# Peptides against a protein of PDB entry 8PQO, part 184

Target 1, 252 residues: chain A of PDB entry 8PQO
Amino acid sequence: VLLKEYRVILPVSVDEYQVGQLYSVAEASKNETGGGEGVEVLVNEPYEKDGEKGQYTHKIYHLQSKVPTFVRMLAPEGALNIHEKAWNAYPYCRTVITNEYMKEDFLIKIETWHKPDLGTQENVHKLEPEAWKHVEAVYIDIADRSQVLSKDYKAEEDPAKFKSIKTGRGPLGPNWKQELVNQKDCPYMCAYKLVTVKFKWWGLQNKVENFIHKQERRLFTNFHRQLFCWLDKWVDLTMDDIRRMEEETKRQ

## One batch from the design tools (peptide; made by RFdiffusion4, then SolubleMPNN)

Design b1_p25_5_s3 (from b1_p25_5, 16 letters changed)
Fold by OpenDDE base, seed 2:
Structure b1_p25_5_s3 (fold): chain B 252 residues (1-252), chain A 25 residues (1-25)
Amino acid sequence: as target 1 above (252 residues)
Amino acid sequence: SKAEQEFTLNILLNGYFMVWPRVLF
C-alpha cells in the first residue's frame, strides 16, 4: 500500500472550483477519443452516511472497445471492466476504483477535501497517527513547467502565460502563491487529494503502486492547469448551468 | 504465471489511463 496526499493550490474559491471542476471534466472527456463510450452507470442516487450527505455513483468502465482485438481476446474475464464508486459530498469527495479480475488485490482510493487555504493543513483527512506517518505530502504547482511532461505541454494550457480577461487572474509567476497572500481580492483554495494505492501481486507491488501514483500526479497536474486556463469559460457559469449542460449531454 | 500477470496488468493499466480523466473526477 502506498499513500500520498497531493495538495493542489489554485487561485479560485472553493465555490468556483466546484463549477470549474465539473466543466473541466466534461471538456476533458470530450477531448478524449470515444468520449463516454463504454461507460455504464449502475447507480446514481443521493446518500446519507455518518453525517455526510451527497450523491453516490457506481459506474463501470468497459474497456473492450478501447483495446485492440487481440488484447480483448486474450484478456481474462473481468480484466477490462473497471468499477468506479464515488461519493460526492462537495467539498468532500471520495472515489474508489476496483477491477473485477484483480478483486481485492487492486484498489485506488482518492479522497479529496477542498479547503479555502494554501495547503497548510496537516492530516485534513483525519487519519490515525500511525497511518498519517506514512503519508507523503506532495505539492503540485500548476505554474511550474518542470512538473509537466513535454508531451503534455500546451501553451494554451500554461498558467504562466494565461491571463483571465474576466477575473484578471494570472499569469502565475514563480512566486504566485506567496504574492497571492497579499492580494485580498483574489480567492484561493487547496484540493487535498489523499490517494491510496494497493496492489498485492507478488513482486509487482512497489512497481505498480508507484506507477499509478506517477500517473495520478500527472493527471492532477494537467487537469488543474487546464482548469485554471479555462477560467474564462466557466467562471460565469452556475451549478444550475452545469447541471443543465449535463442533462442536455445525456439526452444526446 | 508471472508473465501472464504482467501481460494482464499491462493491458489493464494502459486501458485505465486511456479513460483516466473520466475515472478520477
Scores: peptide ipSAE 0.144, ipTM 0.781, DockQ to the pose 0.639; fails the geometry check
Fold by OpenDDE base, seed 5:
Structure b1_p25_5_s3 (fold): chain B 252 residues (1-252), chain A 25 residues (1-25)
Amino acid sequence: as target 1 above (252 residues)
Amino acid sequence: SKAEQEFTLNILLNGYFMVWPRVLF
């Protein structure tokens, strides 16, 4: 088991982020080929537990169309079915990813708290002390180009070059986080993303767990760079606007 | 979430291909 807490600091408010995240996901999804293909929604309902209210979703991703025919033919039963259970109670979210074949030998859990701070809270997910001491805190700097793969880099998605016309935020220089403290008119937040990766196959545990973390970090980095650089597109939108957009998209 | 989900699927798929010989046998 490998746990890392990714802390993504952004010059947006927690309330703004809710809109921006949904917009950015929708926008990015339009550009993805094969997005949503093979997705089966088993459950999509509100939930309430211990005062936490949100939306629960259970989806199955059928990967049969995503792999070569020979892989599909050789794959054991359930190997190409990925289960995603998500509890969305913004500003808290939890996602659990499992596989029918691997069962307990494979787990990815992503728990996110969105807080109006600069990533200074320790153990925001309230882990036991023994577990918390094994968690690596990883700060993602969306302005740091060195954290972006060359193949992922786009100038129009570079926070170090982008300036929001509507808000005046950006560009983000090397010390933007420190400077942010002195900018009373600029909101900020941190997404605390605790990622738990479990892969129990002997000899492959560390390799697979580290690989998954590497990919998750890549995802978080690229996504939040986009989110910030698209600020002018979503900052004036409301949650109602987003809901309407989602409904319109579903009807198409 | 869809874009993130698709990317996650790619991660899982890549992971699957890394270990699929052991998954099959």
Scores: peptide ipSAE 0.034, ipTM 0.621, DockQ to the pose 0.054
Fold by OpenDDE base, seed 1:
Structure b1_p25_5_s3 (fold): chain B 252 residues (1-252), chain A 25 residues (1-25)
Amino acid sequence: as target 1 above (252 residues)
Amino acid sequence: SKAEQEFTLNILLNGYFMVWPRVLF
């Protein structure tokens, strides 16, 4: 088991991020090949547990149409079905990813707290002290080009170049995070993303767990760069607008 | 076998990251 807490600081408010996240997910999903094809929604219902109130979803991602025929024919039963269980109680969210074939040998859990701070809180997910000692805190700087792979880099998604016309935010210079403290008119938040990766197959545990974390970090970095650079596209949207976009994405 | 497991793992991981970010957010 490998745990890391990714801290993503953004020059947006917690309330703004709720819209921006949903927009950016929908937009990114539309840009991906195949759209929402192969997604089955098993459950979509409200939940309440221990003071946490939100929406619970259980989705299955059927990857059979996304892989070559020979892979589909050779894959064990259930290997191409990914289960996503999500508890969305914004500003808290938990997502658990499992696979039918690997069962308990494979788990990705992503627990996120969105806080109106600069990533200064320790153990925001309230882990036991012994568990917290083993968590690496990883700061993602969306303005740091060195954290972006060359193949992922796009000038139109570079926070160091982007300036929001609607809000005046950006571009983000090398010391943008420190400067936020002095900018009373610019909201800020941190997404504390505790990522738990478990892979129990002997001889492959460390390799796979580290690989998944590497990909998750890459995803979080690119996604939040997009989210910020798309600020003018989503900052004026309502939740109803977002819902329409999500429905359109599911149909593609 | 180990080879079969590695093959299956590669399929799963490639498939998972093919459908991101829908799985993470």
Scores: peptide ipSAE 0.150, ipTM 0.787, DockQ to the pose 0.658; fails the geometry check
Fold by OpenDDE base, seed 3:
Formats: structure tokens, C-alpha cells, sequence
Structure b1_p25_5_s3 (fold): chain B 252 residues (1-252), chain A 25 residues (1-25)
């Protein structure tokens, strides 16, 4: 098991982020090959558990159409099905990724708290002390180009170059986080993303767990760079606007 | 077998990250 807490600081409010996140997910999904094909929604309903209220979703990502025919024919039963269970009680979210073939030998859990701070809270997910001491805190700086792979870099998605016309936020210089403290009118937040990766196949545990964390970090970095640089596209959107975009994404 | 597991793992992980923006939250 490998745990890391990724802290993503953004010059947006917690309330703004809710819209921006949904917009950016929808937009990013449109840009992916195959659109919404292969996604099956099993459950989408409100939930209430232990005082937590939100929306529960259970999706299956069928990868059969995403692999060559010969691979599909050789794949074990359930191997090409990924289950995503998500509890969205914004500003708290939890996502659990599993696979039918690997069963208990594979788990990706992402627990996110969105807080109106600069990523200074310790153990926001309230882990036991023994567990918390094994968690690496990883700060993602969306303005730091060195954290972006060359193949992922796009100038139009560079927070160090972008300036929001609607809000006046950006560009984000090298000391932008420190400067936020002096900008009373600029909201800020941190997404505390505790990522738990468990992979128990002998001889592959460390390799796979580290690989998944590397990919998750890459995803979080690129996504939030996009989210910020798309600020003018989503900052004035309503939740109804977001819902329409989600439906359009399903059709593609 | 180990070979089958590694093969399956490779397919699964590659497939997952093809659609990763959809499983962000």
C-alpha cells in the first residue's frame, strides 16, 4: 500500500471550484478518444451515511472497445471492466476504483477535501497517527512548468502565461502563492487529495503502486492547469449549464 | 500465470489512463 496526499493550491474559491471542476471534467472528456463510449452508469442516486449527504455513483468503464480484438479475446473475464464508485458530498469527495479480475488485489482510493486555505492543514482526512506518518505530502504547483512533461505542455494551458479577463487573476508568477496572502480580493483554496494505491500481485507491488501515483500526479497537475486556464469559460456558468455539457459529452 | 497477469495488468492500466479524466473525482 502506498499513500500520498496531493495538495493543489488554486486562486479560486471552494464554491467556484465546484463549477470549474465539473466543467473541466466535461471538457477534458470531450477531448479524449471515444468520448463517452464504454461507460455504463449502474447507480446514480443521493445518499446519506454517517451524517454525510451527497450523490453516489457507480460506473463501469468497459475497455473492450479500447483494446485490439486479439487482446479482447485473450483477456480474462472481468479484466477489461473497471468499477468506479464515487461519493460526491462536495466539498468532500471519495472515489474508489476496482477491477473485477484483480478483486481485492487492486484498489485506488481518492479522498478529497476542498478547503479555503493554502494547503497548510495537516491530516485533514483524520487518519490514525500511525497511518498518517506514512503519508507523503506532495505539493502540486500549477504554475511550475518543471512539474509538467514536455509532451503534456501546451502554452494555452500554462498558468504562468494565462490572465483571466473576467476575474483579473493570473498570470501566476514563481511566488504567486505567497502573493495571494497580500491580495485580499483574490480567493484561494486547496484540494487535499489523499490517494491510496493498493496492488498485491507478488513482485509487482511497488512498481505498479508507484506507477499509478505517477500517473495520478500527472493527471492532477494537467487537470488543474487546465481548470485555471479555462477560468473565463466556466466562472459565469451555472450548474444547469454544466448539466447540459455533461449530457452533450455522453452523446459523443 | 504470471505472464498472463502481467499482460492483463498492462492492458488494464493503459486502458484506464485512456479515460482517466472521467474518473478524476
Amino acid sequence: as target 1 above (252 residues)
Amino acid sequence: SKAEQEFTLNILLNGYFMVWPRVLF
Scores: peptide ipSAE 0.149, ipTM 0.786, DockQ to the pose 0.651; fails the geometry check

Design b1_p25_5_s4 (from b1_p25_5, 17 letters changed)
Fold by OpenDDE base, seed 1:
Structure b1_p25_5_s4 (fold): chain B 252 residues (1-252), chain A 25 residues (1-25)
Amino acid sequence: as target 1 above (252 residues)
Amino acid sequence: EEEEKEFLLEILLNGYFTVWPRVVY
C-alpha cells in the first residue's frame, strides 16, 4: 500500500472550483479522442449517508474496444473492466477504482477535501496517527513548468503566462503562493487529495503502486493547469450552464 | 503466466489513464 496526499493550491475559491471542475471535465471530454465510448454509467443518483449528502456515480470503463484483438481474446473475464465509484459531496469527494478480475488485489482510492487555505492543514482526512505518519505530502505547483512533462506542455495552458481578463488573476510567478497571502482580493483554496494505492500481485506491488501515483500526479497537474487557464471560460457560468454542457457532452 | 499478467496489467492501466478523461474530484 502506498499513500500520498497531493495538495493542489489554486487562486480560486472553493465555490468557484465547483464550477471550474465540472466545466474542465466536460471540456476535456470534448477534446479527447474517442470521447465517452466504452463508458457505461450504471448509477447516477443522490445519496445521503454518514452526514454526507451528494451525488453517487458508478461507471464502468470497458476496455475491450481499446485493446488489441489478441488481448481481448485472451483476457480473463472481467479483466478489461474498470469500475469507478464516486461520491461527490462537495467540498468532500471520494473515488474508488477497482477491477473485476483483480478484485481485492487492486484498489485506487482518491479522497479529496477542498479547503479555503494554502495547503497548510495536516491530516485533513483525519487518519489514525500510525497511518498518517506513512503519508507523503506532495505539493503540486500549477505554475511550475518543471513539474510538467514536455509532451504535456501547452503554452495556452501555462499558468505562468495566462492572465485572466475577467478576474485579473495571473500570471502566476515563481512566488505566487506566497503573494496570495498579501492579495486580499484574490481567493485561494487547496485540494487535499489523499490517494491510496493498493496492489498485491507478488513482485509487482512497488512498481505498479508507484506507476499509478505517477499517473495520478500527472493527471492532477495537467487538469488544474487547464482549470486555471480556462478561468475566463467558466468563472461566470452557473450550475445550470454546467448541467447543459454535461448533457451536450453526453450526446457527442 | 506472470509475464502475461504483467502485460495485461500494463495494457489495462495505460488504457484507463490515457483513453478516457477522468473526473478529478
Scores: peptide ipSAE 0.401, ipTM 0.898, DockQ to the pose 0.617
Fold by OpenDDE base, seed 4:
Structure b1_p25_5_s4 (fold): chain B 252 residues (1-252), chain A 25 residues (1-25)
Amino acid sequence: as target 1 above (252 residues)
Amino acid sequence: EEEEKEFLLEILLNGYFTVWPRVVY
């Protein structure tokens, strides 16, 4: 098991982030080739559990159509199905990713708290002390180009170059996080993303767990760089606007 | 068998992380 807590600080409010997140997810989905082919939404409904209320989604990613034929023919039953169960109770979210073939040998869990701070809270997910001491805190700096793979880099998605016309936020210089404290008019938040990766196949545990973390970090980094650089596109939108957009998209 | 598992795993993981847009919750 490998646990890391990714802390993504953003110069937006928790409330703004909710809009920006949904917008950015939608936009990213539009820009991605292949769309939703092979994604089955098994469940999409409100839930209530232990006082937590939100939206529960169960998606199955069917990789059969996304892999070469020979792989599809050789793969064990269920091996190419990835289940993503998500509990979205913003500002808290939880995602559990499993695979039918690997069963208990494979788990990715992503638990996120969105807090109006600068990533200063320790153990926001309230892990047991013994577990928490094994969690590596990883700060994702959206302005740090060195954290971005060259193949992922886009100048139009560089927070160090972007200037929001509508809000005046950006560009984010090397000390932008420290400067936020002095900018009373600029909101900020941190997404605390505790990522638990468990892979039990002997000899591959460390390799796979680290690989998954690398991919998740990459995803988080790129997503939040986009979210910020798209600020002018979504900052004036309301949640109702987003919901309407989502409904319109579903009808297409 | 181990090689096959590793190969399958590589395809599975790469597929999941690269094929579909991932929602960042």
Scores: peptide ipSAE 0.378, ipTM 0.893, DockQ to the pose 0.591
Fold by OpenDDE base, seed 3:
Structure b1_p25_5_s4 (fold): chain B 252 residues (1-252), chain A 25 residues (1-25)
Amino acid sequence: as target 1 above (252 residues)
Amino acid sequence: EEEEKEFLLEILLNGYFTVWPRVVY
């Protein structure tokens, strides 16, 4: 088991982020070829559990059409299906990723708190002390180009170059987080993303767990760079606008 | 059998992380 808490600081409010996140997800989906081919939405409904209220989704990613024929023919039943269960009770959300074939040998869990701070809270997910001592805190700086792979870098998605016309935020210099404290009119937040990765196949545990964390970090970094650089596109959008975008994305 | 598992695992993980844009919650 490998635990890391990724802390992503952004110069937006918790309320703004809710709109930006939904916009960025929809926009990113539009920009990808293939769209939602192979994605099955089994459940999409409101939920209420233990005082938590939100939206529950259960998606299955069917990889059968994405692999060579010989792999599809030889793969065990359920091996090419990834289940993604998500509980979105913003500002808290949880995602659990499993596989039918690997069963208990494979788990990715992502739990996120969105807080109006600069990533200074310790153990925001309230883990037991014994568990918390094994969690590595990883700060993602969206302005730090060195954290971005060269193949992922786009100048139009560089927070160090972007200036928001509508809000005046950016560009984000090397000390933008420290300077933010002195800017009373600029909101800020941190997404605390606790990622739990468990893979039990002998000899592959560390390799796979580290690989998954690397991919998650890459995803979080790129996504939030986009989210910030698209600020002028989403900051004035309503929830109705977001819903229309989501429907348009589903049609592609 | 182990080689087949590793091969399948590689395809599965790469497919999941690269084929679809994932929702970030």
Scores: peptide ipSAE 0.402, ipTM 0.901, DockQ to the pose 0.570
Fold by OpenDDE base, seed 5:
Structure b1_p25_5_s4 (fold): chain B 252 residues (1-252), chain A 25 residues (1-25)
Amino acid sequence: as target 1 above (252 residues)
Amino acid sequence: EEEEKEFLLEILLNGYFTVWPRVVY
C-alpha cells in the first residue's frame, strides 16, 4: 500500500473551483477523441449517507476496444473492465477504482477535500496517527514547468504565461504562492487529494503502486493547469451553463 | 505466466490512464 496526499494550490476560491472543475471536466471530455467509447454508466444518482449529500456514480470502463485484438482474445474474463465508483459531495469527493480480474489485489482510492487555505492543514482526511505517518505529502505547483512532461506541455495551458483578463490573476511566477498571501483580492484554495494505491501481486507491488501514483500526479497537474488557464472561460458561468455543457458532451 | 500478467497489467493501466478523460473530483 502506498499513500500520498497531493496538495494542489490554486488562486481561486472553493466556490469558483466547483464551477471550474465541472467546466474543465466537460471541456476535456469534448476535446478527447473517442473519450466516451467503452464507458458504461451503471449508476448516476443522488445519495445521502451519514450527513454527506452528493452525487454517486458508478462507471465501467471497458477497455476491450482500446487494446490490440490479441490482447482482447487472451485477456482473462473481467480483466479489461475497470470500475469507478465516485461520491461527489463537493467540497468533499471520493473515488474508488477496482478491477474485476484483480479483485482485492487492486485498489485506487482518491479522497479530496477542497479547503480555502494554502495547503497547510495536516491530516485533513483524519487518518489514524499511525497511518498518517506513512503518508507522503506532495505539493503540486501548477506554475512549475519542470513538473510537466514535454508531451503534455501546451503554451496556452501554461500558468506561468497565462493572464486572466476577467480576474487579473496570473501569470504565476516562481514565487506566486508566497506573493498570493499578500494579495488580499485574490482568493486561494487547496485541493487535498489523498491517493491510496494497493496492489498485491508479488514482485510487482512497488512498481505498480509507484506507476499509478505517477499517473495520478500527472493527471492532477495537467488538469489544474488547464483549470486555471481556462479561468476566463468558466469564471462567469452558472451551474445551468455547466449543465448544458454536460448534456452537449453526452450527445457527442 | 507472470510475464503475461505483467504485460496485461501494463496494457490495462496504460489504457485506463491515457484513453479516457478522467473525472478529477
Scores: peptide ipSAE 0.392, ipTM 0.895, DockQ to the pose 0.605

Design b1_p25_6_s1 (from b1_p25_6, 20 letters changed)
Fold by OpenDDE base, seed 2:
Parts: C-alpha cells; structure tokens; sequence
Structure b1_p25_6_s1 (fold): chain B 252 residues (1-252), chain A 25 residues (1-25)
C-alpha cells in the first residue's frame, strides 16, 4: 500500500472550484477515449452518513470493447470490469476504484478535501498517527513547467502564460503562491487529495503502486493547469449551466 | 458520450484508466 497526499493550490475559491472542476472534467472528457459505451451506472442516489451528505454513485466500466483483442482474450474473468464508487459531498469527495478480478488485492482510493487555505493543514483527512506518518505530502505547483511532461505541455494550458480577462488572475510567476497571500482580491484554495493505492501482487506491488501514483500526479497536474487556464470559460457559469454542459457532453 | 459522467459526482480517477488503455495500443 502506498499513500500520498497531493496538495494542489489554486488561485480560485472553493466555491469557484466546484464549477471549474465540473466544467474541466466535462471539457477534458470530450477528448478521451472510450466514450460512454461500456459504462454501467448501478447506483446514483443521495446518501447521508455520519453527517456527511452528498451523492453516491456506483459505476462499472466494462472495458472489454475498449481494449485490443489480444488483451481481451488473455484477460481473466472480471479483469476488465472496473468498479467506481464515488461519494460526492463537496467540498469533500471520495472515490474508490476496484476490479472484480483483483478483488481485495487492488484498490485506488482518492479522498479529497477542498479547503480555503494554502495547503498548510496537516492530516486534513484525520488519519491515525501511525498511518499519517507514512503519507508523503506532494505539492503540485500548476505554474511549474518542470512538473509537466513535455508531451503533455500546451502553451494554452500554461498558467505561467495565462491571464484571466474576467478575473485578472495570472499569469502565475515563480512566486505566485507567496504573492497570493498579499493579494486580498484573489481567492485561493487547496485540494488535499489523499491517494491510496494497493496492488497486492508479489513482485509487482511497488512497481505498480508507484506507477499508478505517477499517473495520478500527472492527471492532477494537467487537469488543474487546464482548470486554471480555462477560468474565463467557466467562472461565470452557474451549476445549472454546468449540468446542461454535462448532458451535452454525455451525448457525444 | 463520455465515460466521465460528472452529474453530481466526481469521476476523475477514470482518466487513469484511459491512460492504461492507450498504453496497451
């Protein structure tokens, strides 16, 4: 098991982020593979647990038609069925990813708190001390080009170049986080993303767990760079606007 | 359609699945 807490600081408010996140997910998904085919929504309902209220979803991603034939032919039963259980109680979110074949031997859990701070809170997810001491805190700086793979880099998604016309935010210089503290008119937040990865296969555990974390970090980095650089596209949108956009995206 | 349906919930982690699928191609 490998745990890391990714802290993504953004010059947006927690409330703004809710809109921006949904917009960016919808927008980014337009260019992703797989489409809507093979996705089974088992549950989509409100939940309440220990004072936490939100929306619970259980989806199954059937990847049989999404992988090459040779992979499908070699894949064990259930190996291409990915289960995603998500609890969305923004500003808290939890996603659990499992696989039918791997059962308890595979887990990706992402727990996110969105806080109006600069990533200064320790153990925001309230882990036991023994567990928390093994969590690596990873700061993602969306303005740091060195954290972006060359193949992922796009100038139009570079926070160091982007200037928001609607908000005046950006571009984000090398010291943008320090300067942000002194800017009373610019909101900020941090997404604390505790990622738990378990891949209990002897000889492959560390390799796969680290690989998954690497991909998660890559995803978080690119996504939030996009989110910020798309600020002018979503900052004036309402949640209703987002819902309409999501429906349109689902039809593609 | 999109596999990343975000209607009232989050599904960002599935982008990783896409990466895996692309790597298999």
Amino acid sequence: as target 1 above (252 residues)
Amino acid sequence: GSIYQTSDYKSLAMLVVDLYLKALE
Scores: peptide ipSAE 0.034, ipTM 0.708, DockQ to the pose 0.103; fails the geometry check
Fold by OpenDDE base, seed 1:
Structure b1_p25_6_s1 (fold): chain B 252 residues (1-252), chain A 25 residues (1-25)
Amino acid sequence: as target 1 above (252 residues)
Amino acid sequence: GSIYQTSDYKSLAMLVVDLYLKALE
C-alpha cells in the first residue's frame, strides 16, 4: 500500500472550483479513450452517513468490447469489470476504484478536501498518527513547466502564459503562490487529495503502486492546468447550468 | 452517453481504464 497526499493550490475559490471541476471533467472526458460505451450506472442517489450528506454513484466500466478478442476469451470472469464508487459531498469527495477479479488485492482510493487555504493544513483527512507518518505530501505547482511532460505541454494550457479576461487572474509567475497571500482580491484554495493505491501481487506491488501514483500525479497536474486556463469558459456558469449540461449529455 | 455524466473523478476512472487496457496488451 502506498499513500500520498497531493496538494494542488489554485487561484480560485472553493465555490468556483465546484463549477470548474465539473466543467473540466466533462470537457476532458471528451478526449479520453473508450468513449461512453460500456459504462453502466448502477446507483445514483443521495446519501447521508456520519453527518456527511451528498450524492453516491456506483458505475461499472465494462471493458469486454475494448480489448482484443483473445484477451476477452482468456480473461477470468470479472477481470474486465472495473467498479467506481463515488461519494460526492463537496467540498469533500471520495472515490473508490476496484476490480471484480482482483477483489481486495486492488484498490485505488482518492479522498479530497477542498479548503480555502494555501495547502498548509496537516492531516486534513484525520488519519491516525501512525498512518499519517507514512503519507508523503506532494505539492503540485500548476505553473511549474518542469512538472509537465513535453508531450503533454500545450501553450494554450500554460498557466504561466494565460490571463483570464473575465477575472484578470494570471499569468502565474514563479512566485505566484507566495504572492497570493498579498493579493486581497484573488481567491485561493487547495485541493488535498489523499490517494491510496494497493496492488497486492507479490513481486509487482511496489512497481505498480508507484506507477499508478506517477500517472495520477500527471493527471492531476494536467487537469488543473486545464481547469485554470479554461477559467473564462466556466467562471460565469452556475451549478444549474452544469446540471443542464449533464442532462443534455445523458440524452446523447 | 454515460461517460459524459459529470463526476468529480471521472478522469481518474478513465485513467485507470486506460492503464488496465495497456496492461492487457
Scores: peptide ipSAE 0.039, ipTM 0.715, DockQ to the pose 0.131; fails the geometry check
Fold by OpenDDE base, seed 5:
Structure b1_p25_6_s1 (fold): chain B 252 residues (1-252), chain A 25 residues (1-25)
Amino acid sequence: as target 1 above (252 residues)
Amino acid sequence: GSIYQTSDYKSLAMLVVDLYLKALE
């Protein structure tokens, strides 16, 4: 088991982020070839558990059509079916990813707290001390080009080049985070994303767990770069606007 | 409804594909 807490600092408020996140997810989904092909929504309902209230979703990602033919032919039964259970109680979210073939031997859990700070809180997810001491804190800097793979880089999604016309935020210079504390008019937040990866195949545990973390970091980095650079597209949107986008995405 | 995740379907599929490809290497 490998745990890391990714801390993503953004020059937006927690309230703004709620809209921006939903917009960016919807926008990215629209831009994907095939849209929601292969995605089955089993459950989508409100939940209440231990005082936590939000929306629960259970999705199955059928990846048979999204992998090369040779992979599909070699994959064991159930190996290409990914289950995603998500509890969205913004500003708290939890996602659990499992696989039918791997069963208890595979787990990706992503727990996120969105806080109006600069990523300075320790153990925001309230882990036991014995567990917390094994968690590595990883800061993601959305303005740092060196954290982006060349194949992922797009100039229009570079926070170091983008300036928001509507808000005046950006571009983000090398010391943008330090400058935030001195800029009274610019809101900020941190997404604390605790990622738990379990892969219990002997001989491959460390290799696969580290690989998955690298991919998660890559996803978080790219997504939040997009979110910021799309600020002018979503900052004035309402939740009703977001719902309309969601419906449009479902039809694709 | 992908609204409850921070990645698109392609990203998740890519992750799984990469895992399989790496296992074959």
Scores: peptide ipSAE 0.033, ipTM 0.707, DockQ to the pose 0.253
Fold by OpenDDE base, seed 4:
Structure b1_p25_6_s1 (fold): chain B 252 residues (1-252), chain A 25 residues (1-25)
Amino acid sequence: as target 1 above (252 residues)
Amino acid sequence: GSIYQTSDYKSLAMLVVDLYLKALE
């Protein structure tokens, strides 16, 4: 089991992020042809658990058509069915990813707290001390080009180049986080994303777990770079606007 | 809530694909 807490600092408020996140997901999905194919929504309902209220979703990603033929042919039965269970109680969210074939031997859990700070809180997810001491804190700087793979880099999604016309935020220079605290009119937040990865196969555990973390970090980095650079597109949107956009995206 | 939480379908699919490809190396 490998745990890392990714801390993504953004020059947006927690309330803004709620809109921006949903917009960016929807927008990214629109940009992906056939992106919704193979997704089965089993459950999508409100939940209440231990005072936590939110939306629960259970989705199955059927990836048979998303992998090369040789992979599909070699994949054991059920291996290409990924289950995603998500508890969205923004500003808290939990996502659990499992696989039918691997059962308890595979787990990706992503627990996120969105806090109006600069990523300074320790153990926001309230892990036991024994567990917390094994968690690596990883800061993602959306303005740091060195954290972006060359193949992922897009100038239009570079926070170091982007200037928001509507908000005046950006571009984010090398010391943007330090400068942010001196900007009274610029909100900020941190997404604390605790990622738990379990791949319980002898000889492959560390390799795969690290690989998954690498990919998760890549996803988080690219996503939040997009989120910020798309600020002018979503900052004036309401949640109702987002819901309409999501419905439109589902139909595409 | 959104049908997407932490990642979109494309990103998750590619992650899984990459895992399988990596495992086959």
Scores: peptide ipSAE 0.031, ipTM 0.708, DockQ to the pose 0.244; fails the geometry check

